# Designs tried in a protein design run: peptides against a protein of PDB entry 4CIC. Part 26

Target 1, 148 residues: chain A of PDB entry 4CIC
Amino acid sequence: KVSTKGHYGVQAMFDLAQHFGEGPVSLKSIAERQGLSEPYLEQLIAVLRKAGLVKSVRGAQGGYILAREPRDIKVGDIIRVLEGPIAPVESVSQDDPEHSLKFDFSVTKSVWEKVKKSIEEVLDSITLADMLKDAEEAQMAQGYMYYI
Target 2, 147 residues: chain B of PDB entry 4CIC
Amino acid sequence: KVSTKGHYGVQAMFDLAQHFGEGPVSLKSIAERQGLSEPYLEQLIAVLRKAGLVKSVRGAQGGYILAREPRDIKVGDIIRVLEGPIAPVESVSQDDPEHSLKFDFSVTKSVWEKVKKSIEEVLDSITLADMLKDAEEAQMAQGYMYY

## One batch from the design tools (peptide; aimed at target 1 K1 S3, target 2 V2 S3)

Design b2_p16_2_s2 (made by RFdiffusion4, then SolubleMPNN; from b2_p16_2, 9 letters changed)
Fold by OpenDDE base, seed 5:
Formats: C-alpha cells, structure tokens, sequence
Structure b2_p16_2_s2 (fold): chain B 148 residues (1-148), chain C 147 residues (1-147), chain A 16 residues (1-16)
C-alpha cells in the first residue's frame, strides 16, 4: 500500500515535472494545483530536497525545481525517498518479542519477496517522463473526442 | 504491504496444505506450529471457512482441512478473502471531504493501477502446491549441505 | 525504518 505520503509525493514531483524548464514554482502553486495543504507539502518537499530530487531556488522568483530531468527520476526513487525500502509485509518482528516464534517460514517469506521484487520492477520502470507522455496522450485523446 | 492478517492467513493455509490428505488438524496444533495465538487463528479460520477455502470436520478427530487441493488455491485467493481487493493506494476519499480536490490525477492513478496489477499477477501465479514444492526443495538442499 | 506500502481499498497494509 502506497502511503498518503508516497502518493502525494509522486503528485508533487509530477507537478514539478510538468513545469520543468519553465523555472522555479512556488510551494503555494503546487499545493493549490495538487489539492495539498501547504504545510504538508513543505514536509514532503523538505525530504525530497534532502534526497537531491528537488532543488530550491532563492530570490523573488524563487521556489522549487526538479534537480534532474524527468527521464532521470523513477517513481521508485520517489517512493524509496519518502517511504524507504518497499516492504511487502510488516516485519512482525518488533512488538511482541516473546511470541516471536518467528517461524520465519522461509517459504512464506519467499512469496513476499517475489511481491516486493515485482513492485520494485514496476515502480523502477516508470519515470516522470513516462508520466508526462501519458498525460499528453490522455489530453490528445480527450481533445480528439471533443472534435468528433 | 501485506497486513499481519494476510501474512498469518497464508501461514495458516500453508500449514493446512502440508497436512493435506492426513485428515483434519486442530486449531491448537496450527497455532502452535505457526506461532499464532489460538483466538487470532480462530478469527482467521472463520473468515477462510466462510469463503470456502477451509472446511471444518466435526467429531473426536475433528478440526480443519483445506476445502480444495493445494494446487487449486492461489495465494491471491487467500489475500483477497482476508484483506479484500488489492489496493495500491489508500483512497484518500473519506476523511477530509472539503479539501477533496481529488485531483484524481489520471496519470498518478494509472501508476498505482500498474502496481496493483503486478501484485495480483504475482499472487495469482503462486499456489499452495507451489509453496509445498518450494518447501521440499529447501529441505532437500539443507539435507545435502549437512552431508 | 521499514516503510509499509499502504494499498488502497482493501488488502495491502504496509506497516509503518
């Protein structure tokens, strides 16, 4: 399950991708377009900036930009930054140490590892550039449907 | 992320698969082998039974059995029964209706749908019979490493 | 910190 944090993080990064090459965008403008609270977005952007996916620009026309081209940022990169490693199963490990007869049944673990690998492969196969292309294709398809 | 419920549900079903053809097993024996509390396992088994994946056997040697052969039960079937449809993103929908400017950004939704599809394909490709085979292979490999 | 995937309507509760 992608957390709200991961979901909104991808939305914010996609907004920055749509404006890539146009200069810095304000957090306020991103928040308004993406339906996010500005304080929540500030927290997301702070993490993304620290990870080097976003850059802050100072000045009167200051704001944020992608630190890399959209083609060089995978959805998987964004998720890993915001959520950490993709874990298919909650590590049952921490809370009840005593009944942690972790029958770490090797076979059940292998199932979840396969799920993890599959999720990682999908998220690493999608870039912000792919998302931009999909958005353009969707807009073109809508435009053609209005002309018919 | 597979919930604790999904994880333990797969473990319990796998335990039943390992004993398939040997007759009914008690909840107590499953709980002991899988490291589960008996009350928690009772809740899981009740759901699995209602879904027709498990059958209860009555009598002095009563307990539970798989309702189908291990090859006819996918991991995906178990997860869907216990957790419902595999959803990649929490529907942000319910709590803050006002700021639900659900920019249901079609593009971001499509990313999560691809993730969902991938998870479903993996879980539907693995049966309890596949898990049994993997367990046997792992035991054989361990046995050979000790000679 | 093991990040749990929060899957939408039903199944995949990724643990925090």
Amino acid sequence: as target 1 above (148 residues)
Amino acid sequence: as target 2 above (147 residues)
Amino acid sequence: KKVGLDLGEGAFLLAE
Scores: peptide ipSAE 0.072, ipTM 0.813, DockQ to the pose 0.187; fails the geometry check
OpenDDE base, seeds 1, 2, 3, 4: peptide ipSAE 0.067, 0.063, 0.066, 0.065; ipTM 0.809, 0.813, 0.809, 0.809; seeds 1, 2, 3, 4 fail the geometry check

Design b2_p16_2_s3 (made by RFdiffusion4, then SolubleMPNN; from b2_p16_2, 7 letters changed)
Fold by OpenDDE base, seed 4:
Structure b2_p16_2_s3 (fold): chain B 148 residues (1-148), chain C 147 residues (1-147), chain A 16 residues (1-16)
Amino acid sequence: as target 1 above (148 residues)
Amino acid sequence: as target 2 above (147 residues)
Amino acid sequence: KKIGLDLGEEYLLLAE
């Protein structure tokens, strides 16, 4: 499972990307469109804002906007902000001496490092702009299916 | 976190690979070498045995062996057996209607499918034989640092 | 928080 946090974070950021240039979007509207609870979304947005991926706009028509253009935000950036460094294996903290995996077998660690690298490469290859494009293409494909 | 189950499962299978051809290995010896509790290892081995990755040998010198050669066991095979299909995103079961992610946005799903594919490709590219080779190379490199 | 891939029940939980 991608953490629910990462999954919903990407959804929320994608919603903001879809409205990029249209002005601030309310948390309520994002929550409704993405099927998220507003309190949960508020927590996600707070983290994303602190990381400089989202900006808050004050006023009667206030809300949130992307802090950068969709092309300048990678999915990997969102995941790193919400979940921290992509690490496939929890380093069993050396600090619990009793369950000290004595043999930190370098070989098994290497397997997980390869997995990590692969995930990072994929997530860093996808921008919000790429996602927007994919959505447009999917909508066009659906539109064509309705016209056939 | 790679689940503790997947991590330790790969370690246990790697231990069996290191002893492949030497006869049955006791669970106790695997547990000691890999820093696992014997009861936990027993659970892992039971699953791996049921999946046909490990065989039990009975007798005084009984224990466990790999059911296949190290070259014929991918890390991906071990992970799939222990953890099920590599799925990066839990399909929020359509069955809980209240938290039904109404908009299964095909686009976000596509992102996770790409991640899944990438993970599968990596894990399916690594065999226990590859891991054995890497271990030998690492030991040789360490041996050269001590001279 | 290290994103761990929980490949178990929570598969790729980049678990905290």
Scores: peptide ipSAE 0.122, ipTM 0.810, DockQ to the pose 0.233; fails the geometry check
OpenDDE base, seeds 1, 2, 3, 5: peptide ipSAE 0.100, 0.096, 0.090, 0.101; ipTM 0.804, 0.810, 0.805, 0.809; seeds 1, 2, 3, 5 fail the geometry check

Design b2_p16_2_s4 (made by RFdiffusion4, then SolubleMPNN; from b2_p16_2, 9 letters changed)
Fold by OpenDDE base, seed 5:
Structure b2_p16_2_s4 (fold): chain B 148 residues (1-148), chain C 147 residues (1-147), chain A 16 residues (1-16)
Amino acid sequence: as target 1 above (148 residues)
Amino acid sequence: as target 2 above (147 residues)
Amino acid sequence: KKVGLDLGEDAFLLAE
């Protein structure tokens, strides 16, 4: 499973993308729309804010906004912030020096590196703007199906 | 991290590929070469055998062999057997019916489906024969660096 | 904490 953290992080960022240009959005409103607990969302937003993907706006109409345009935020950027680098298969070898005879077959490691690279390429190919476009296209398709 | 199960399963299958055509290999010898516990390897081999990727040979020289040629076994086949289908992101929605208002945004699901597809394509593009070739090339490269 | 991508029920990449 995509980590719950990565999944909900992308959902929260997508919610902010949908409201981009409309002003600050409250955590409560994001939590309600995305079906997230407010305390959990607070933790996610804190990490995203620290990474500079989200900005906090203070005041009576305070809340959060995207720190960059949706086209300038990749899904890969969100995942890296929340989950860290797509860890290469940590070679099991580092923690138990006594089992150092793990022929860390360079070949098996190379398989997982190829998988990692592929995941990174996909996640870096998708922006929040692409997700917005896909949502609009899906909404239009639903609208056309109701009129036929 | 790739699941320990998937990682060690691929290692065990690769060990069997390296010995393909040499006859049955004992679980003990695989466990020793791959740095795996024998009981853990027994569990992995049981699953792989049930899926028809490995055969058990009985007798004094008994053990395990690949059920197919290394070129006919994809890494994706091994992973699917050990871990199951690369599950689509189970929508968190099924277990808590009261939070049914989770706008399971079709768009967010589509992102993870693209990731899944990409992983499947990579794992299905790599055979045990490809891994054997890569090992031979790496061994040759090391041999040339020592001269 | 190296967090691996947990890709699904059968997650190829488990988050530590």
Scores: peptide ipSAE 0.075, ipTM 0.815, DockQ to the pose 0.190; fails the geometry check
OpenDDE base, seeds 1, 2, 3, 4: peptide ipSAE 0.068, 0.065, 0.066, 0.060; ipTM 0.809, 0.815, 0.810, 0.814; seeds 1, 2, 3, 4 fail the geometry check

Design b2_p16_3 (made by RFdiffusion4)
Pose (drawn by RFdiffusion4):
Structure b2_p16_3 (pose): chain A 133 residues (1-84, 100-148), chain B 132 residues (1-84, 100-147), chain P 16 residues (1-16)
Amino acid sequence: KVSTKGHYGVQAMFDLAQHFGEGPVSLKSIAERQGLSEPYLEQLIAVLRKAGLVKSVRGAQGGYILAREPRDIKVGDIIRVLEGSLKFDFSVTKSVWEKVKKSIEEVLDSITLADMLKDAEEAQMAQGYMYYI
Amino acid sequence: KVSTKGHYGVQAMFDLAQHFGEGPVSLKSIAERQGLSEPYLEQLIAVLRKAGLVKSVRGAQGGYILAREPRDIKVGDIIRVLEGSLKFDFSVTKSVWEKVKKSIEEVLDSITLADMLKDAEEAQMAQGYMYY
Amino acid sequence: SEEFEEEYTLEIPPED
């Protein structure tokens, strides 16, 4: 199960990545395109801004833009920002879960917003039918 | 975050794997060794039994034992047993989560209860200091 | 929380 915060955090950061070259966009526009609740997005952006992942701009087309290029933002970075008598007895079971955790970390660190932009172009494109192999 | 059911399901199955050669053990004994609540364990075992992962034995010193050898039970098998207008718009974000899901499946399918038994022996051993 | 504990083994990222 993916948390609301992870899904919306990545969705919003990806929307900003899709508008990075064009410049700042409003939070309302992000919420509209992504189907997100504006109050929740406002709170999410506030954390991402404190983390240096997004920045606000005061222009007519003010609004929000990525603070780092998409190629320099791993999905794992976004997730890391959003997340927060005695004796020793080794648990092999817990070691299994550590292996699951490590593999997740590896996948999320292997994908950047730039990689997602490239995938978005390839997967949602159109072309003459003869070119589908 | 790992659910209570996944953690306790795997713990209980591994306890049974540690006692597979010796024979049946009571549910109370599993709950005691693993620090589990007996009511929760009983509910858990009932599902595992229906799935053919564990079997009850009448015996006298009867109880429960694995229904398949540890080498034939993947951790992923245990998890899978315990778990249960319109338009199309591709979501690259959801494709990331699919990749996460795939990697978890791969890890859990690559580890059997036999692998866990081998790891348990190696990690919780004692030996002359010169051999470290 | 109930959905997670009843239906899933893993939650990613964990909820607060």

Design b2_p16_3_s1 (made by RFdiffusion4, then SolubleMPNN; from b2_p16_3, 6 letters changed)
Fold by OpenDDE base, seed 2:
Structure b2_p16_3_s1 (fold): chain B 148 residues (1-148), chain C 147 residues (1-147), chain A 16 residues (1-16)
Amino acid sequence: as target 1 above (148 residues)
Amino acid sequence: as target 2 above (147 residues)
Amino acid sequence: DEEFENYYALEIPADD
């Protein structure tokens, strides 16, 4: 599962991408647009800021901006910041030091590693710029449905 | 996340695949080999049996067998049975019926759909037979490290 | 164990 944290984090980052170049966006405005609680968004933004994906701007028109261009932020970067490493299969073997020597070539582990790799590849293939483009294309498609 | 249920379900099915053709395997023996509690395994096997992935054999040498050959069981089949459909993004929109009409072309939703599809493709590309082969290859590789 | 559980818990809502 993309955690609620990852999901909302991507939404918040996407909102900031949509407003990239327009100046700082308030947390309140992001929360309202994305249907998030402001306190929850504050927690997300704090993590994203600490990771250097978001910058805070001070002043009367203060708020948050993307720290990088949308093309330079992968969805995978956001998820790694919020959820940690796209879960390496925690080697169940950490707790039993004696069973450490069994090369538990857990064939099952290899399955999950393949899945992990696939997820990483997908998330690293999608930038906030790609998401912006997809949004524009979808808006155009909706516009055509109203004209027919 | 593959739930613990999915993970252990795949382990149990893989154990049955390793013993495929040897006759029925007891839940106790699977539990011991896979490090599972027998009661938990009973629940997993009940679901897998209901889905037709496992058969129960009655008698003194009773137990469970794969219902199909290992090549005919995908990891994706096991996961779908145990966890249900590989998670579409819970449309957070279910709770607000009024926001139902917004074609929330949630570009975010499309990201997760891509992830979902990728997971499905991977899990559907791996059979229990593939896992058996991987296990054999790994055992051979370990054998060479000891020489 | 916990990390793997957390990542793959993409709750796909069952289509009711």
Scores: peptide ipSAE 0.156, ipTM 0.802, DockQ to the pose 0.169; fails the geometry check
OpenDDE base, seeds 1, 3, 4, 5: peptide ipSAE 0.142, 0.103, 0.119, 0.131; ipTM 0.792, 0.793, 0.797, 0.797; seeds 1, 3, 4, 5 fail the geometry check

Design b2_p16_3_s2 (made by RFdiffusion4, then SolubleMPNN; from b2_p16_3, 6 letters changed)
Fold by OpenDDE base, seed 1:
Structure b2_p16_3_s2 (fold): chain B 148 residues (1-148), chain C 147 residues (1-147), chain A 16 residues (1-16)
Amino acid sequence: as target 1 above (148 residues)
Amino acid sequence: as target 2 above (147 residues)
Amino acid sequence: DEEFEENYAFEIPASD
């Protein structure tokens, strides 16, 4: 599963992609459009900025922009920044010494590695530009449904 | 992520697959081989039994067996039983009314649906019989490294 | 090996 953090992070990055080239967008406006709390969005944006996916613009019309073109940002890049490496299985905390004999059966591990690889391939195949295109196609399809 | 429950559930089902045709296996022996607590394994087996993936055998040599052949049990079937439907994103609990305006942007939802589909395809492509074969191949490869 | 375990918790949405 992508965490709530990853989900909302992709949503916030997609909002910035929709406004790419229009100048800096305020966190307030992103929060309002995406149904996020502003404090939560501040935390997400801080991580994304540190990773070089987002830039802060200072001034009266200050806010945030994508640090790269939408085509140069994969969904997988956003998820790796917010959640770390794509892991198929939760780490059973090593701290329980009684569970230290986790026979990480090589065979069961290989199943989860296959799942990981599949998730990575999907997320690395989708850019913010692909998401923008999908949004445009969806809007056109809705527009045609209103004209019929 | 597959939860710890899903992970250990697949591990326990794989142990039962390795002993398929040998008769009933005790929960104690599965727990010992798989490094699981017996009480935790009892909970997993209860769910798997209710779903019809495992059968209980009563008697002095009682225990558990797979309810189907290893080829007829997908990893995806085990995960769906233990965890429910494979979801790519954590459900943000609907209970926080302030987050009720989750604009499930159709586009972001579509990304997660693609991830879900990919996970389902992988997990539904792997049976317990495939896992048994992979284990045999790994054992043979280790045996060849010692010669 | 440890890093792969932590991050991608698939929380299955509770079915309504």
Scores: peptide ipSAE 0.064, ipTM 0.792, DockQ to the pose 0.144; fails the geometry check
OpenDDE base, seeds 2, 3, 4, 5: peptide ipSAE 0.047, 0.027, 0.024, 0.039; ipTM 0.798, 0.791, 0.790, 0.794; seeds 2, 3, 4, 5 fail the geometry check

Design b2_p16_3_s3 (made by RFdiffusion4, then SolubleMPNN; from b2_p16_3, 6 letters changed)
Fold by OpenDDE base, seed 5:
Structure b2_p16_3_s3 (fold): chain B 148 residues (1-148), chain C 147 residues (1-147), chain A 16 residues (1-16)
Amino acid sequence: as target 1 above (148 residues)
Amino acid sequence: as target 2 above (147 residues)
Amino acid sequence: DKEFEEKYSLEIPADD
């Protein structure tokens, strides 16, 4: 489950990717463009900055930039920073004595571990650069639909 | 995120798969074996029965059985019955006027759609028969570690 | 927001 935190974190990082190379972007401008509350965005950006995905620029034109190129930031990296490890299987306490219950639990756990792994693989296969490319392709496709 | 409902639903269905061919299993016995409350299990079984994944057997030895063979029940089928469609993308209301915002939203949405598809593919690739086989293999492996 | 969260969240219940 991508939390609201993960979802908005990816949106904020994608906004910074769209402005990559243009200089620092203010939190206010990101919040306005992404429909986020500025206080909520400030919390997200603080976590992302601490993880080294975002840099703060000081000065009159201060704001935030991506700390790495869009190609070097996976969606999975953003989610792990904001939500922690994708679906940590809680260790069911070993202390339930009956052998049968422990066994059934192990098999059902393996199903969720397979799901987790699949989610991780997908999120690690998508970079902010891939998202930028998808955005450009969608804009071009819309442009062609208006000229026909 | 598999809800508690999805998780316990898969456990209950797996318990019924382990007893498939042995006759009807009581809700009480499933609840005891799976560490579930009987009232909660009753709610799960009611949904699973309505969806045709489980059958109720009446009589002195009454209870529940799988409605299909374990090989014919995917984990994805159980989850869809209990939770509905795996991650339906909420249609963001079309009314936000600025073109840029709509575009950014579409790209982020596509990421979650890819995640959804991947989850569906995994859950649809696992049957209750696969889970039974994995259980048997794990029991054999434990037996070999004790000798 | 909550509904989107509910759909995509694999909440494994935390053991209390």
Scores: peptide ipSAE 0.136, ipTM 0.787, DockQ to the pose 0.247; fails the geometry check
OpenDDE base, seeds 1, 2, 3, 4: peptide ipSAE 0.119, 0.109, 0.125, 0.099; ipTM 0.780, 0.785, 0.785, 0.779; seeds 1, 2, 3, 4 fail the geometry check

Design b2_p16_3_s4 (made by RFdiffusion4, then SolubleMPNN; from b2_p16_3, 6 letters changed)
Fold by OpenDDE base, seed 2:
Structure b2_p16_3_s4 (fold): chain B 148 residues (1-148), chain C 147 residues (1-147), chain A 16 residues (1-16)
Amino acid sequence: as target 1 above (148 residues)
Amino acid sequence: as target 2 above (147 residues)
Amino acid sequence: DEEFENNYALEIPADD
């Protein structure tokens, strides 16, 4: 599963992609459009900024912009920044000795590595530009449904 | 991520696959081999049994067996039974109104659906028989490293 | 390094 953090992070980055080239977008406006709390979005944006996916612009028209073109930001990059490496299995916290996976069953590990690889391949195949295109296509399809 | 429940469920099912054809295996023996608590394994096996992936055998040599051949049980079947449908995103609990995803952004949803599909395809492509084969190959490879 | 592994749990919701 993508965490709520990853999900909202992708939404926030997608919002910034939709406004790419229009100048800085305020956190408030992103929060309103994406249905996020402003404090929560501040935390997400801080991480994304530190990772160099977002830039802060200062001034009266200050806010945030994508640090790169939408085509140069993969969904996988956003997820890795927010959630770290895509782990296919929850690391059983070593703190419960009763649940310590004593057997690093190499075979079960291989299943999860295949899942991980598959997720990575998908997320690395999707850019913010691809998402923008999909949004445009969806809007066109909805527009045609109103004209029929 | 596969939950701990899914992970241990696959391990328990794999243990039963390794003993397939040898007769019923006790929960105690599975728990010992897989490093699981017996009570936790009881819960997993109860779900797997209800789903028809495992059979209980009664008697002095009672225990559990796979309900089907290892080739007829996908990892995806085990995961779906234990965890339900593979959800790519945590459902934000509707209970926090501040975090209610008001916008079912169709585009972000499509990303997660692609991830879901990819996970399902992988897990549905792997059977317990495939896992048995991989284990045999790994044992052979280790055997050659000691010579 | 350990903190990063915990957050990506696909919590497949238990069927209630």
Scores: peptide ipSAE 0.043, ipTM 0.790, DockQ to the pose 0.158; fails the geometry check
OpenDDE base, seeds 1, 3, 4, 5: peptide ipSAE 0.035, 0.023, 0.040, 0.022; ipTM 0.781, 0.780, 0.786, 0.782; seeds 1, 3, 4, 5 fail the geometry check

Design b2_p16_4 (made by RFdiffusion4)
Pose (drawn by RFdiffusion4):
Structure b2_p16_4 (pose): chain A 133 residues (1-84, 100-148), chain B 132 residues (1-84, 100-147), chain P 16 residues (1-16)
Amino acid sequence: KVSTKGHYGVQAMFDLAQHFGEGPVSLKSIAERQGLSEPYLEQLIAVLRKAGLVKSVRGAQGGYILAREPRDIKVGDIIRVLEGSLKFDFSVTKSVWEKVKKSIEEVLDSITLADMLKDAEEAQMAQGYMYYI
Amino acid sequence: KVSTKGHYGVQAMFDLAQHFGEGPVSLKSIAERQGLSEPYLEQLIAVLRKAGLVKSVRGAQGGYILAREPRDIKVGDIIRVLEGSLKFDFSVTKSVWEKVKKSIEEVLDSITLADMLKDAEEAQMAQGYMYY
Amino acid sequence: PQHNPADLEGYSLEIS
């Protein structure tokens, strides 16, 4: 199960990555394209802004833009920003879950917003039919 | 975050793996060793039994035992048993989560109860200090 | 909007 925060956090950061070259976009436009609730997005952006992952601009086409290039933002970075009598007895079961956690961390650190931009271009493209191999 | 079901399901199955050669154990004994609630364990075992992962034995000092050898039970098997207009628009974000799911499946399918038994022996041992 | 993964139940793991 993926949390609402993780899914919407990555979706919003990816939308900003898709508009990085063109410049700032409004939060309303992001919510519209991604099917997100604007109040929830406002709260999400506020944290991402404090974390230095997005920045606001005061222009006519003011709005929000990534604060770092997509190639310098791992999906794991986004997730890390959004997340917050005695005795020792080793648990092998817990060690299994640690291995699961490590593998997830590895996958999310291996993908940047730039990688997602490249995948988005390849997967949703169109071409003459002879070129599908 | 790991669900209560996944944590307790694996803990209970591993306790049975630790007692596989010795024979059946009571559910009360599993709950005591693992710090589990007996009602929750009973419900959990019922599903595991229906899935053929554990079996009940009448005996006298009967109880429950693994229905397959530990080497033939992947952690992923346990998890899979416990778990249960229109247009197309590809989501690259969802493709990331699919990759996360794949990696978890791979980790959990790469570990058996036998692997856990071997790890438990190695990690919770004692030996002369010169051998560390 | 597409189906939100957070609306699904019955998993052993929750991400994020």

Design b2_p16_4_s1 (made by RFdiffusion4, then SolubleMPNN; from b2_p16_4, 12 letters changed)
Fold by OpenDDE base, seed 2:
Structure b2_p16_4_s1 (fold): chain B 148 residues (1-148), chain C 147 residues (1-147), chain A 16 residues (1-16)
Amino acid sequence: as target 1 above (148 residues)
Amino acid sequence: as target 2 above (147 residues)
Amino acid sequence: SAFDPSEETGHSLTLF
């Protein structure tokens, strides 16, 4: 499962992508549109800003913008920033010597590595620009259903 | 992350696959080889048995066997039995009205559905027979490094 | 000591 943090982080970044080029967006407006608490969104945005995916704009019309174009931000980049490396199985920290006797049979490890690689390939194949395009296509499809 | 339950479930099923055709294996012997507590393994085996992936053999030489050939058991089958359906994002139960306002943008949902499909395809492409073959190949490769 | 992960039973597949 993607954590709630990863899920809402992608949602918040997608909201910023939808407003890309329109200027800075307030945290309040993002929180309202995405159904997030403003304090929770502040924590997410702080992490994303520190990673250089989001930029703060100061002033009366201040807020947040994407630090890069939507095409230059992968879903995988957002997830890695919020969650760290994609690990299908918790690496038992080598530092617990009592758990180090987990004979992680090389074969079972290889299964989870294949799963990891597959997830990484999917998340690295999807940009915020791809998500914008998918949203436009979905809106057009819905619009056509109401006119028929 | 695959839960510890899913991980050790696959490990226990793989142990049973390695002994397939040799007769029933005791829970104690599986627990010792896999580094699991016997009580924890009993819980895993009970679920796997109820799902029809494992069979209990009674008697003095009793224990557990795979209910199917290793080629007929996918890793995905084991994971679905132990964890349920692969869900990359928790479906917010529609019944929590306070969380129902999660405007799950159809677009973000589609991303997680693509991830789900990719995981399912990988796990459904690997059988216990494939894992046995990989183990044999790894042992042969290690054997050549020591000579 | 044999690992008893029974205390961690509640953690669903968290891919992250």
Scores: peptide ipSAE 0.164, ipTM 0.835, DockQ to the pose 0.201
OpenDDE base, seeds 1, 3, 4, 5: peptide ipSAE 0.165, 0.163, 0.174, 0.171; ipTM 0.827, 0.830, 0.833, 0.833; seeds 1, 3, 4, 5 fail the geometry check

